# Designs tried in a protein design run: peptides against a protein of PDB entry 8OXM. Part 321

Target 1, 371 residues: chain A of PDB entry 8OXM
Amino acid sequence: FKAEFRLAGGVNLPKIIDCVGSDGKERRQLVKGRDDLRQDAVMQQVFQMCNTLLQRNTETRKRKLTICTYKVVPLSQRSGVLEWCTGTVPIGEFLVNNEDGAHKRYRPNDFSAFQCQKKMMEVQKKSFEEKYEVFMDVCQNFQPVFRYFCMEKFLDPAIWFEKRLAYTRSVATSSIVGYILGLGDRHVQNILINEQSAELVHIDLGVAFEQGKILPTPETVPFRLTRDIVDGMGITGVEGVFRRCCEKTMEVMRNSQETLLTIVEVLLYDPLFDWTMNPLKALYLQQRPEDETELHPTLNADDQECKRNLSDIDQSFNKVAERVLMRLQEKLKGVEEGTVLSVGGQVNLLIQQAIDPKNLSRLFPGWKAWV

## One batch from the design tools (peptide; made by RFdiffusion4, then SolubleMPNN)

Design b2_p28_5_s1 (from b2_p28_5, 13 letters changed)
Fold by OpenDDE base, seed 1:
Formats: C-alpha cells, structure tokens, sequence
Structure b2_p28_5_s1 (fold): chain B 371 residues (1-371), chain A 28 residues (1-28)
C-alpha cells in the first residue's frame, strides 16, 4: 500500500488508497468512512438487475446500454471498501478542479467555479426569479467544456467518435435508470467517468426513491443533465443518440414493471436497507461549506436509542414505502403529473425538465447546476 | 488476491475501516 492517500472530493473525505496487488498491479481503493455502504451495495444490485433486463432486450443489447457497476464490500453499517474503478475520475475534478480544471484551461476568461458558486449562494434564499436571473448570468459567463474530455483522452478520430457514443449511451442509461429509482440530481463528485471507456460510474447512492424532493432545497430535475453533461455528447446534445437511448431504456423499464416493482418492494421493506431521508442526512447533503467548520467533531451523537415507539415509526415508514411504490408504478406506467404519456412523451418531458434553466436555478448551489 | 482475501475476511468479521486499513498495511 502506498503511504500516500488522495482525498476524493466530498464532505466525508473518502480516502483513495493505492494498493499494489500481489500481481504487481496498482489498484485504487476508496475507503469510505461513516457512509452506509449497504445503500450503495443494494443499489449496485438493483443496477445489475437493470443491466440484466437491458441485456435481455435486443434493442438495448445492440446499443450496449448498461449502467456501470462497482464492487462494494460493505464492512459495517458505517464502513466499507469500495473497489474503486481504476482509471476513473470524478467529472467535477476534470471540469472544476481549482488548479487544472477544464473550465480554467479552456475558458480562462469565464467566471471561476468559486465565483459561480458564490453568486448562486448569495441568492440561495432569494426568489425563484432572482435565482433564475443570477443562474443565467452565471451560465453566460461559464460556458461548457466537457467536450474536451473525449478530445484529450482519444486522439484517434474513430476512437474519439466511438467513445463519445459510449459516453452518450452511458448518460442515457444512467439517467433513465436513475429516474426510475429516484436518484435525482447527482453531485459532480459522485459521477465518475472512466478514462478508457468514457462510461459514467455513479457512486454515493445515498439519495434514492425521490428522497431528494424532501430535502430543504428540493430537487427539481429528474436526473443530472447539466450543460457540461450535454456538452460531452457533442454537437447533437440531447438529440439523436441520447434521446433514442433514453427511449429504449425507458421501454425496457416500463415493460419490466412487475419485476422492478417486486425488486423495489423487497428493498423498501428490507430492515437492513435504510433508504429513508433523515434530518441529519438532509443537513449533511445540503450543508454549506461555511457550516462545515462549525460542526465540531464533538457530536458524539450518543447512540441515544431514541426509543421512538416502534409502532408509530413502522406506520409512518410503511406509508412512505407505499407512496414510493405508487410513484414507481406511475413512472413505469408513464404517468407524469396525472397524465399517461408514451415512452417518447415521457422521455421528452424528463429531458425538458432536466435541462430547464428554471429547474436548474432552483437546485442546491452546492451541487453546481451550472457545471 | 491477498487484498480480496483480507476484504472477504474483513466482511465476514464486520471489521472497521480502520482495522481493514491496518490489516491491509500488515499485508504489505
């Protein structure tokens, strides 16, 4: 083990440990402390099941539509080792690293990532109109650059084109599967890109089943489809390959309704799978960088077993689980806002919701919706 | 292989992330 650890970005400061195997190969491992890696492990199993459904369908198999999975070894409720996907980088690290980020390299005259964040944090408690105006100003002065990822990594034009298609397919599959599972928006550090395959790996799956909508700043997008995510697809953006891959993924999900409902039902009632949003988790997910300094390590949350009366918790939990299942059933039927949509209509609505600057301007500024 | 063995053993024994890091260091 190299004595050097890198901090992966994010509040829990996950440690990337470079391990040399007995085979002489360097393998990166992510050691997450304090996060319930069981949630990640369970969601990886759901992704594997979704991949099985996608591989059984001829149209999705031909398009190689898969959600990338990683091995999770949950070692305790609060600790585990992620087999880090060797040769991945957080998209946030590539795009908005303070030293060498692609925005700084390709757009040196644009606003810094810090200036953008500051402007959006200043309006965080303001009206939706003020948030929208500032978001549009930020977006005008912070132009997307993620197209350069594939251009830097893949110098051969044929390989470049193939990898850009792999990226676009990966975004489409993860967006639709993520919408069905209610993963919502994803922090830029929780989306990894594979430097060899150009496929995305989603990590830190602590928000599922639309629990992002009950955050203090509720999610307003079905998945992350920000300007840089779109720019990585190239000149066609969300049209053509992306839209068709979303539609084909959604077709498979809708046609697998019974299987997906049964799987999610088992998971929602698994006593080992804590998917519910709690106030501490909500605070953690939307904590301000300024508030991180004041959380003294002295919250020894004594395991005061708040003997919440088991009966009232169970009834409230069951009602939340039932609502999640009902909403999942609606999604799988194409029911959006009380209207039944075709696959194309549903996918179109989701894309429009995800790229709408009004929705993006309302997101938590810490998640950097302008990136 | 040895890392996977340590991780499987750590999983079986419900070890802390620290104990695993220590076992991984001892396995070097």
Amino acid sequence: as target 1 above (371 residues)
Amino acid sequence: DKVNEILEEAFKNNLSAKDILDLLKEAE
Scores: peptide ipSAE 0.000, ipTM 0.257, DockQ to the pose 0.021; fails the geometry check
Fold by OpenDDE base, seed 5:
Structure b2_p28_5_s1 (fold): chain B 371 residues (1-371), chain A 28 residues (1-28)
Amino acid sequence: as target 1 above (371 residues)
Amino acid sequence: DKVNEILEEAFKNNLSAKDILDLLKEAE
């Protein structure tokens, strides 16, 4: 271990530690405190299984459709070591860093990230109509810039094109698998981009199985497909490569229904995997100060052992687990809103839901739906 | 303009980076 550590950005102040392996290679490790790294570890195993399914199919294998995974070593319920992907950056750091973010550099006359945030916080308790109008004003005065990521990193036009294609494929694969697993909390700090591959790395996987829909401000989108995410794909946006990669990923997931249901059933009933949303976790997720302002919430976790009778907890848990399995089975059959859709119809509905300004305007301000 | 049209069509057809480079060279 080196004597120096760096802080990675974010509320939990994760420590980046440089380690020398027994092979003499330096490896960066992220030490997270206070996060339940067991959830991340379990979800990484599920992503590895999904990658195995995608590699077995000829069409998804030819397209190199994979979800980027990282190694998680849980040390306790509240601490662990993550293998940090060297050469990754949060998309939020690239886009909306207060000092040198791409929005400030390329669009200096647009609203600042802080002005956008303030406007959306002011309407947080207002009607859906008022939220929609303010969101449209914010979007008009905060134009997407994520196209410049590949332009800054890849100066050769042929490499630039290949990397935009890799990015678009990574967004498609992670969006569809994330939707099937009901992955939430996809804010701009929970999505990293690899500066060499242009592939996405999803972190902080603690909101799964549609538990984002039971937050005080419910999640209204199936995955992150905001204007900057789309701008990174280039001029075709969600059409062509992205849509086809979503369809081919969805086809593999639907054809693997029995395998995916069996895996998720084992995980839902694993007593070591706490996937259920609790009120304290819900408050923590939606009270996160968006700016790195040092509000240490002294969450006095008074361990009020609410000795709720074990029997009533178990019955409520089993009913929630059954509902999650039923909804997963519906998704894998293409059942949306009581209608059976084709793969193309289901993917189209999900894209429309994810890009709808009415859905985006209803999200918690901390999700930054205008980015 | 013409380069952007070739890139759009290449994305629509899911062409390889090689096939796109060949189309760009034919358009010069």
Scores: peptide ipSAE 0.000, ipTM 0.250, DockQ to the pose 0.011
Fold by OpenDDE base, seed 3:
Structure b2_p28_5_s1 (fold): chain B 371 residues (1-371), chain A 28 residues (1-28)
Amino acid sequence: as target 1 above (371 residues)
Amino acid sequence: DKVNEILEEAFKNNLSAKDILDLLKEAE
C-alpha cells in the first residue's frame, strides 16, 4: 500500500488507495467504510446482465451501449475493496472542486459552488415555488461547463468527437438502466467519468428500486440529466444520439422483461441483499455536512435485529418487494402514470421529467441539481 | 469557429471520427 490516500468525496469519504499487486502492477482501490458494498456488488451483477442483453441485441451492440461496471469485493457489510476504475474522476471533482473546478475556471464570474449550495439550502424547507425561483436564479448564475471535460482531455478533434459520443452513449445507457432499476442518489460524487474513455461509472448503488422516492426529500427525477450532464453531450444536448441511445436501451430492456423481472425478483427476496430504505440510511443520505458530528457510531445494526417483530416486518417487506416488482413490470411495459407509452413516448417522458427545473428544484440540495 | 461548426454538424449527423478528420482537413 502507498502511504498516500486520496478522498473520492461523498459523505463516507471513501479512500482511494494505490495498491501494488503481487504482479507488481499498481491498482487503485476504493476503500469504502460504512457503506454496504453488498448492494454495490449485487447491482454490478445486474449491470453485467443488462450489458449481456445489450450485447445480444444488434442495435445496441452496434452503438456499443454498455453500463460501466467495476469489481466489488465486499469484505464486510460496511467494508470492502472496490477495484477502482483507474483513470476515473468524480464528475463533481472536475466540475465543482473549490480550488480548480471547471465552473471556477471557465465561469469565474458565476456563483461559486458554495454560493449555489447555500442558496438552495436556505430554501430547502420552503415552498416548491420559492425553491423553483431560487433554483432558476442559481441556474442563471451557474452556467454549465462540462463540455470542457472532453475538450481538455481530447485535443484531437476526431478523438474528442468519439469520446463525446462515448460519453453520450454512456449517459443514455446508464440513465435508462438506472431508471429501470430505480437507482437513486445520483449526486455528482456518485458518478465518475473515465478520463480515457469518457464513459460514466456509477458508484454507491445503495439507493435502488425507487427507494429514493421515500427519502425525507423525495427524488423527483428518474436519473441525473442536469445541465452539466447535458452540456457534456455538446450542442445536440438530449436530442439525436442521447435520445436514440435511450430508446434503443429501453427497447432492449422492455423486450427482456421476463429476464429482468426474474433477476430482480431473486434479488428482492435475497435475505443477504438489503435494498430497503431505513430511517438511518435516509438521514445519512440527506444529512447536512454540519450535522456529521452528532451521528454517534453507537447505533449498532445488531440492536435493530432484536426488536423487529419478524411477522409484521416480513409482511411489510413482502408488500414493498411486490410493489417494486409491480412498478418494474409497469416500467418494462411502458406504463407511466397509468398510461401505456411507446418506447419513444416513455423515453421522452423520462427525459422531460429529468430536465424539468421544477423537478430539479425539489431535490435535496446535496444532490446539486444545478450542476 | 469553422472547426466548431464542423464538429457540431458532425455530431448532429453522427459522423465517424474519420469523416470528421477528413472534413477538418478539407477546412484547413
Scores: peptide ipSAE 0.000, ipTM 0.266, DockQ to the pose 0.011
Fold by OpenDDE base, seed 4:
Structure b2_p28_5_s1 (fold): chain B 371 residues (1-371), chain A 28 residues (1-28)
Amino acid sequence: as target 1 above (371 residues)
Amino acid sequence: DKVNEILEEAFKNNLSAKDILDLLKEAE
């Protein structure tokens, strides 16, 4: 370990530590001191299993459909070492960095990211109609620019085209796998893009099994497919490569239903895997920038020995786990809204739900659904 | 339809993932 550390940006101020491996290679490690890295570690294992299923199928293997994984070594419930995804940038950092974000560079006359956030925060407690109207105004005055990521990074047209395809495939695979696992919408800072491969890396997997639907502002999309995410695919958008890669990923997931159910069942009942949403986690995930100042660190962790009667906890937990398993089974059978859909029908519904501005307008403003 | 009925019944009866799978195999 080098004695020097860098702070990564973000609420938890994770420490980036440079480590020299026995191979003489420097590896950056992210040390998180407040996040449950066990959830990330478990989800990385599930992603590896999904990748194994995708590699076994000839059609998904030929398309190189994979969800990017990173190494997580949990040291405790609150601390661990992440392999820092070297050569990655948060999509939010590229798009909406206050100083030199792509929106500001390419669309200097559009609303600032701050203006967009402010407008959406002002209507956060308003009707769905008022949220929709303001979201449409924000979207009109904040046009997508993520197409420029590949254009800036890949100057050769043939390389640019291949990298845009790699991006599109990565979004498709992560979207469908993320839907099956109930990851829901993802904050723009929790999606990294690899500057060399154009593949996405999902980090901070603290919401799984549709627990985002029980947040104070429930998620309304099956995965993040916002306008910038779509813009990165280029002129075809969600049509063609993305749709086909979603369908082929969904086909493999549905054909692997017994395996996926067994894996998820084991995980849901693992007493070491806290996937359940708790009020503190919900507050943390949907904190307002203004509320960050009032969370004095002095909430002693000791007072959470609230003697919840063990019996009522177990019954409530089992009932939630069973509902998650049943909903997973529905997804893997193509049961959506009480109807059995084909793979193409299911994927179409999910895409339509994910891009619907009515659904996007209802998301928590902190997650920036206009980006 | 039949799959949805089995799933709704499974939700009402709090069936295990295994029992739901078995019922769904018998329905195919």
Scores: peptide ipSAE 0.000, ipTM 0.185, DockQ to the pose 0.017

Design b2_p28_5_s2 (from b2_p28_5, 12 letters changed)
Fold by OpenDDE base, seed 1:
Structure b2_p28_5_s2 (fold): chain B 371 residues (1-371), chain A 28 residues (1-28)
Amino acid sequence: as target 1 above (371 residues)
Amino acid sequence: EEVEKILEEAFKNNLSAKDILDLLKEAE
């Protein structure tokens, strides 16, 4: 191990350590010290199974539809080693870094990321109408720039075009599988882009099975499909390649219903897999920067064994698990709002929900729905 | 890694949710 570490950023201040293997190769590792890496590990396994399903289907295999996975080695419930996704950058870092972010570089006269966040935080407790109006003003004065990622990284036009297609396919696959697994909206720091492949890597999979809908500010989108995410696809946006890749991914998922239900059922009842939303996790995920100062480490809250009767906890857990399985079954049948949709109809509904400014304006401002 | 192997084997062998859960419990 090298004696030096870098901070990857984020609330838990994960440490990037450089390790030299016995083979003399340097490998970067992310050490998370407070997150349950078991959830990330389990979700990576689910992604690998989804990838296996996608590779078995000729249409998805020809399109190279895959979710990028990373190696997770959980060391404990609160510690583990992630293989750091070498050659990746958070999309949030590329887009809205305060020093050299693409918005600042390409749109210097637009609102700063801070101004956008401030405006949206000011209306956080206001009506949906007020949130929508301010969100539209923010969006008008904060134009998307993510097209420049591929233009900066891939100077050859043929390579540029191929990498933009790889990006679009990666977004489509991760969006549909993420919807099926109920990952919901993703913070811009939890989506990495590979600087060589233009494929996305989703990290910090602490919200699954639509548990984002029970947050204090519930999620209103099936996946992150914000203006910058769409801008990275180029001039066709969500049309053409993205839509077709979503439809083909959804077709494979729906045709694999029994397998996916079986897998998720096992995971939901795994006593080592804590997927449930708790109030502390909810607070952590939607903390205001101003609220970080008052959370002194008075988590010397005694193990008050609130002996909630084991029976009542188990019954409440089982009811939540059953509801998750029912909702997963509905999704895999194409049941949306009590109506059975075709694959194309379901994918269209999901795309429309994900890009709707009314839905985006209602998201937690900390997740930066204008990016 | 063990859970990955169990899930890959489960997927190869078309194991029931119960059989997978039993295998996961045996790997604890």
Scores: peptide ipSAE 0.006, ipTM 0.299, DockQ to the pose 0.018
Fold by OpenDDE base, seed 4:
Order: structure tokens, then sequence, then C-alpha cells
Structure b2_p28_5_s2 (fold): chain B 371 residues (1-371), chain A 28 residues (1-28)
């Protein structure tokens, strides 16, 4: 370990430490001191299993379909070491950084990211119609620019094309695996892009098993497939490579139903794996920028051992776990809205749900569904 | 139950995703 540390930005003030491995390689590590990294660690293991399933299948292996993983070492319920994804940037940082974001650079006459967020926050408590209208106005005046990521990073046309394919494959794999695991929509800061591979790395996996649907502003999309995410795929958008990679990923997931159910069942009943949504976590995930200042978490965790009768908690937990398993089984059977769909039909429905401006307009404005 | 214990132990021991999947297949 080097004696020097850097602060990463954010509420939890994670520390970046440089470590020299036994191999003589310097590795950056992120030390989080306020987050439970156990959920991230467990989800990384699930992703590794999904990757093994994808590597066993010839069609997914040929396409190099993988979900990017990082090492997580939980040290306690509130501390852990993350492998810092060196050479990655949050897509939100690239797109909507206040000073030099790609939207500002390429679309200087569009609405600012702040103006977009303000407009959507103003309608947050309004009707779905008002949200939709304002979202459409925002989208019209905030055009996607994520295509420029690969263009900036990869100047050689052949490399650019290969990296755009790698990106598209990464989005497809993470979208379908994320849907199966119920990760839902992902905040733009919680999706990293590798500047060398163009692959996505999903971080902060605090929402799983469709727990995003029970947030104060329920999630309405199966995964993040916003306009910038689509723009990064290039001119074909969700068609062609993305759709085919989603279908092939979904085919592997559906054909691995028993294995995936068994894995998720163990995880849902693991007393060490708190996947359930709690009100504080929900509040944190949907914090308003204005509310970030007041919630000093000075609440000692000790006093809210509300002795809720263990029996009622256990029965409620079991019913939630059973419902999650049932929904996972439905997904893996291709059951959507009470109908059995083919892989192509299911993937099509999921894509349509994910890109529907009506669904996107209903998302929590803090997650920036217009980006 | 036995599969659950194998998986719990596999997760606790950071077994490879391959080894976990191979253990699951042996328990079926």
Amino acid sequence: as target 1 above (371 residues)
Amino acid sequence: EEVEKILEEAFKNNLSAKDILDLLKEAE
C-alpha cells in the first residue's frame, strides 16, 4: 500500500489507494467506508456465473458476451475494498459533466443538463401526461451525443467499429442479465465505460430483484436503454447487433433456468445478503440534490432495532422472496404480462419497454432518463 | 437443501463460477 490516498468524489468520500501487487503491478483500490459492499460482492459472483453460462454457449461465446466484473472485498457491513476500475469513466461524467460534458461540447445550444433536470423535477409530482410532455420537450432539446465517446477514444475507423461493437455487446449482455436479476434502471454515475475496451461496468448494485419497483418513484423500465445508451450503438441503434446479442443472452439465461433459480433462491434466503429495500436506502437512492445537505446520517443504527415481531418480519420476508422467485421463474419462462413469449418476443417487449418515452418520463428525475 | 448448502459454502469460499456450476450439476 502507498501511504498516499486520494478522495474520490461523492457523498461517501471513498478513498482511492494505490497498491503494489506481488506481481509488481500498481492497482488502484477504492475504499468505501459507509456502504455495504456485500450486495456488490454477491452480485459480482452472480455475474461471474452468468459469464460462465455465456462462455459455455457457442453463440454467446463467439460474440464474446460478458458482463464486466470487478473485485469487491467487503471488510464490514459498512466498509470494503473495491478494485478501482482503472481506465473507466462514469457515462454520466462523460455525458453531463458541468464543465466539459459531451452534451455541452457537441450540443451547446441544447438545454443544459441542469435545465433538463430542473424541468423534470418541477413535474415530478405531476400527472403522467405532464411528465411525458415535459420529458418530450427535454428530449427534443437535449439530443443524444454518446456516439462521440467511441469517436473521441478510437480514431482508427476499424478500431472504432470494433469498439462500438464491443460497447453494443456489453450493453446487450448487461441489459438482459440485469433484467433477469432485476437490477432495473441504473443511475448514469453507476455505469462506467472502459476507455480502452468500450465495455460497460455496472457499479453500486444496491437495487436487485426488482426492488426498484417498490421505490417511492417506481422503476418503469427493465434496464437502462436511454437515448444516449442507444446513441453509443451507432446508426443501427437497438436493431441488429444489440437485439441479436440480447436474444442470444436471453436464450442462454432461459436455458439455464434451474441453475439461475437455485442460485437466486440461495441468495434470497441468505441472512447475510440484505437485498430488501429499506426506507433509508430508498430515500438515499432517490435523494433530491437539495436534500443531500440535510440527511447527515447521524442516526445511530443501534436505536432502530424496533423489535418488530420477528414472526411478522419473517413471514413478510418469505412472501417477498417467494414473489421474487416466482417473477424470476416467469422471466426465465418468457412469461410477460401473463403471456408466454418466444425469446425474440420477450426481448422485443423489453426493448420497447426500455425505450418507451412514457416509461422513461415516469422514472425518478435524479436518474436522468433523458441522458 | 444440499444444493443450498453447497452454494452457500461455494459463495463463502469464493469458488470459481465454473466450480459452482459444476457442483450444482453434480447435485441435480
Scores: peptide ipSAE 0.000, ipTM 0.300, DockQ to the pose 0.017
Fold by OpenDDE base, seed 5:
Structure b2_p28_5_s2 (fold): chain B 371 residues (1-371), chain A 28 residues (1-28)
Amino acid sequence: as target 1 above (371 residues)
Amino acid sequence: EEVEKILEEAFKNNLSAKDILDLLKEAE
């Protein structure tokens, strides 16, 4: 271990440490405190299984469809070591950094990220109609710029094109697998981009199995497909490569129904894997100051062990687990809103739900749906 | 329409004829 450490930013101020491996190679590691890394570790195992399924299929293998994974070593319920992906940046840091963010550099006459956030916070408790109107005004005065990520990083036109395809394929694969697993809390700091591969790395996997839908402000989109996410795909947007990669990923997931159900069933009943949303976690996720700078240190998570009677907890837990398995089975059959859809029909519905400005305007402001 | 958009983007970014053909094949 080197004596020096760096801060990675973020609410929990994770420490970046440099380690020398037994092979003599230097590796960066992230020491995360206060978070339960067991959830991340379990979800990484599920992503590795999904990658194995995608590599077995000829069409998804030819397209190199994969979810980027990272090594998680949980040390305790509140601490662990993550493999730090060297050369990754949060998409939020590139897009909406207050000093040098891409929106400020390329669109200096648009609203600032802070002005957009303030406008959406002012309507947070208002009607869905008022939220929609303000969201449309914000979107008109905050135009997407994520196309410039690949243009800044890849100066050769052939490399630029290849990396834009790698990005689009990564968004498609992670969106469909994330939807099947019910992955939530996909804000701009929980999605990293690799500066060399243009592939996405999803972090902080603590909201899974559609538990984002039971938050005080429920999640209304199946995955993040906001205007900047789409702008990074170039002029084709959600059509062509993205749609086809979603369809081929969904086809592999639906054809792997028995394997996916068996694995998720084992995980849902694992006593070491707490996936259920609790009120304190819900408050923490939706009381985050939208700007990471105003960390009031005073959220003492008082360990009030609410000694609810063990028997009533177990019956409630089993009913929630059964409901999650039933909903997973519906997704894998293509059952949406009581109708059986084809792969193309299901993918089309999910894309339309994810890009709908009415759904986006209803999200918690800290999710930054205008980015 | 999608082909015209691909060709316009390819021209703006000085893409090779090979990269344009790979774009068109991925659009099929």
Scores: peptide ipSAE 0.016, ipTM 0.437, DockQ to the pose 0.012; fails the geometry check
Fold by OpenDDE base, seed 3:
Structure b2_p28_5_s2 (fold): chain B 371 residues (1-371), chain A 28 residues (1-28)
Amino acid sequence: as target 1 above (371 residues)
Amino acid sequence: EEVEKILEEAFKNNLSAKDILDLLKEAE
């Protein structure tokens, strides 16, 4: 271990440590001191299985469709070591850093990220109509800039194009795999971009199996496909490469139905895998940054020893697990809102849901749907 | 914009990285 550590920022102040392996290679590791990394570890294994399915299919293999994975070593329920994704940056840090974010650099006359957040927080408890109007005003005065990520990092036009293509493929693969697994909490700090590959790395996998829909402010989008995410794809946006990569990923997922159901069934009934949303987790995920000071004392470690009073909690758990499996089976059959869709129809519906300003305006302001 | 169209067509046609670079130089 090197004696020096860096702070990665954020509420939990995760420490980046540099470790020299027995092979003499330096590996950055993120030490999380308060997050349950078990869920991340399990979801990384599921992503590896999805990658294996994608590698077996000729069309997805030819397109190099993969979800980026990282090594997770859970040490406890609240501590673990992540292999830090060396050479990655949170998309939020690039886009909306307080002083030197891409929005401020390229769009200095637009609303600040703080002004956008404030406007959306002011309407948080208001009607969907008022949220939509304010969201549209925010979007008009906060134009996307994520195209500049690849332009800044890749000066050679051929490399730039290849990296933009890799980005678009990564967004497509992670979006469809994330949708199948019901991955939530896809805020701009939970999505990293690799500065060398332009591929996305999804972190903090603590909201899965559509548990984001039971948050106090429900998640209304299947994945993050916000204006900046789309802007990073270039002039074709969600059409062409992105759509085709989504369709090919969805085709592999649907054709692997039995395998995916079996894997998820084992995970849902694993007593060590806590995937269920709890009220404290829900409060934490949708807390205001200003309110963080008050909740520190009452998260006593002892309240998680609330004995699973086995019978009634187990029946409720089993009903939730069954519902998750049923919904997964529906997704893998292309059943959306009681209708069986083709792969192209299902992917089209998901894209439309993800880009719909009405759905985006309903998200929790901390998700930053205008970015 | 023209460079992006050239690159998209080049990639649709499975052109080599060299052929893409040559097309980009012809557009300069």
Scores: peptide ipSAE 0.011, ipTM 0.364, DockQ to the pose 0.010

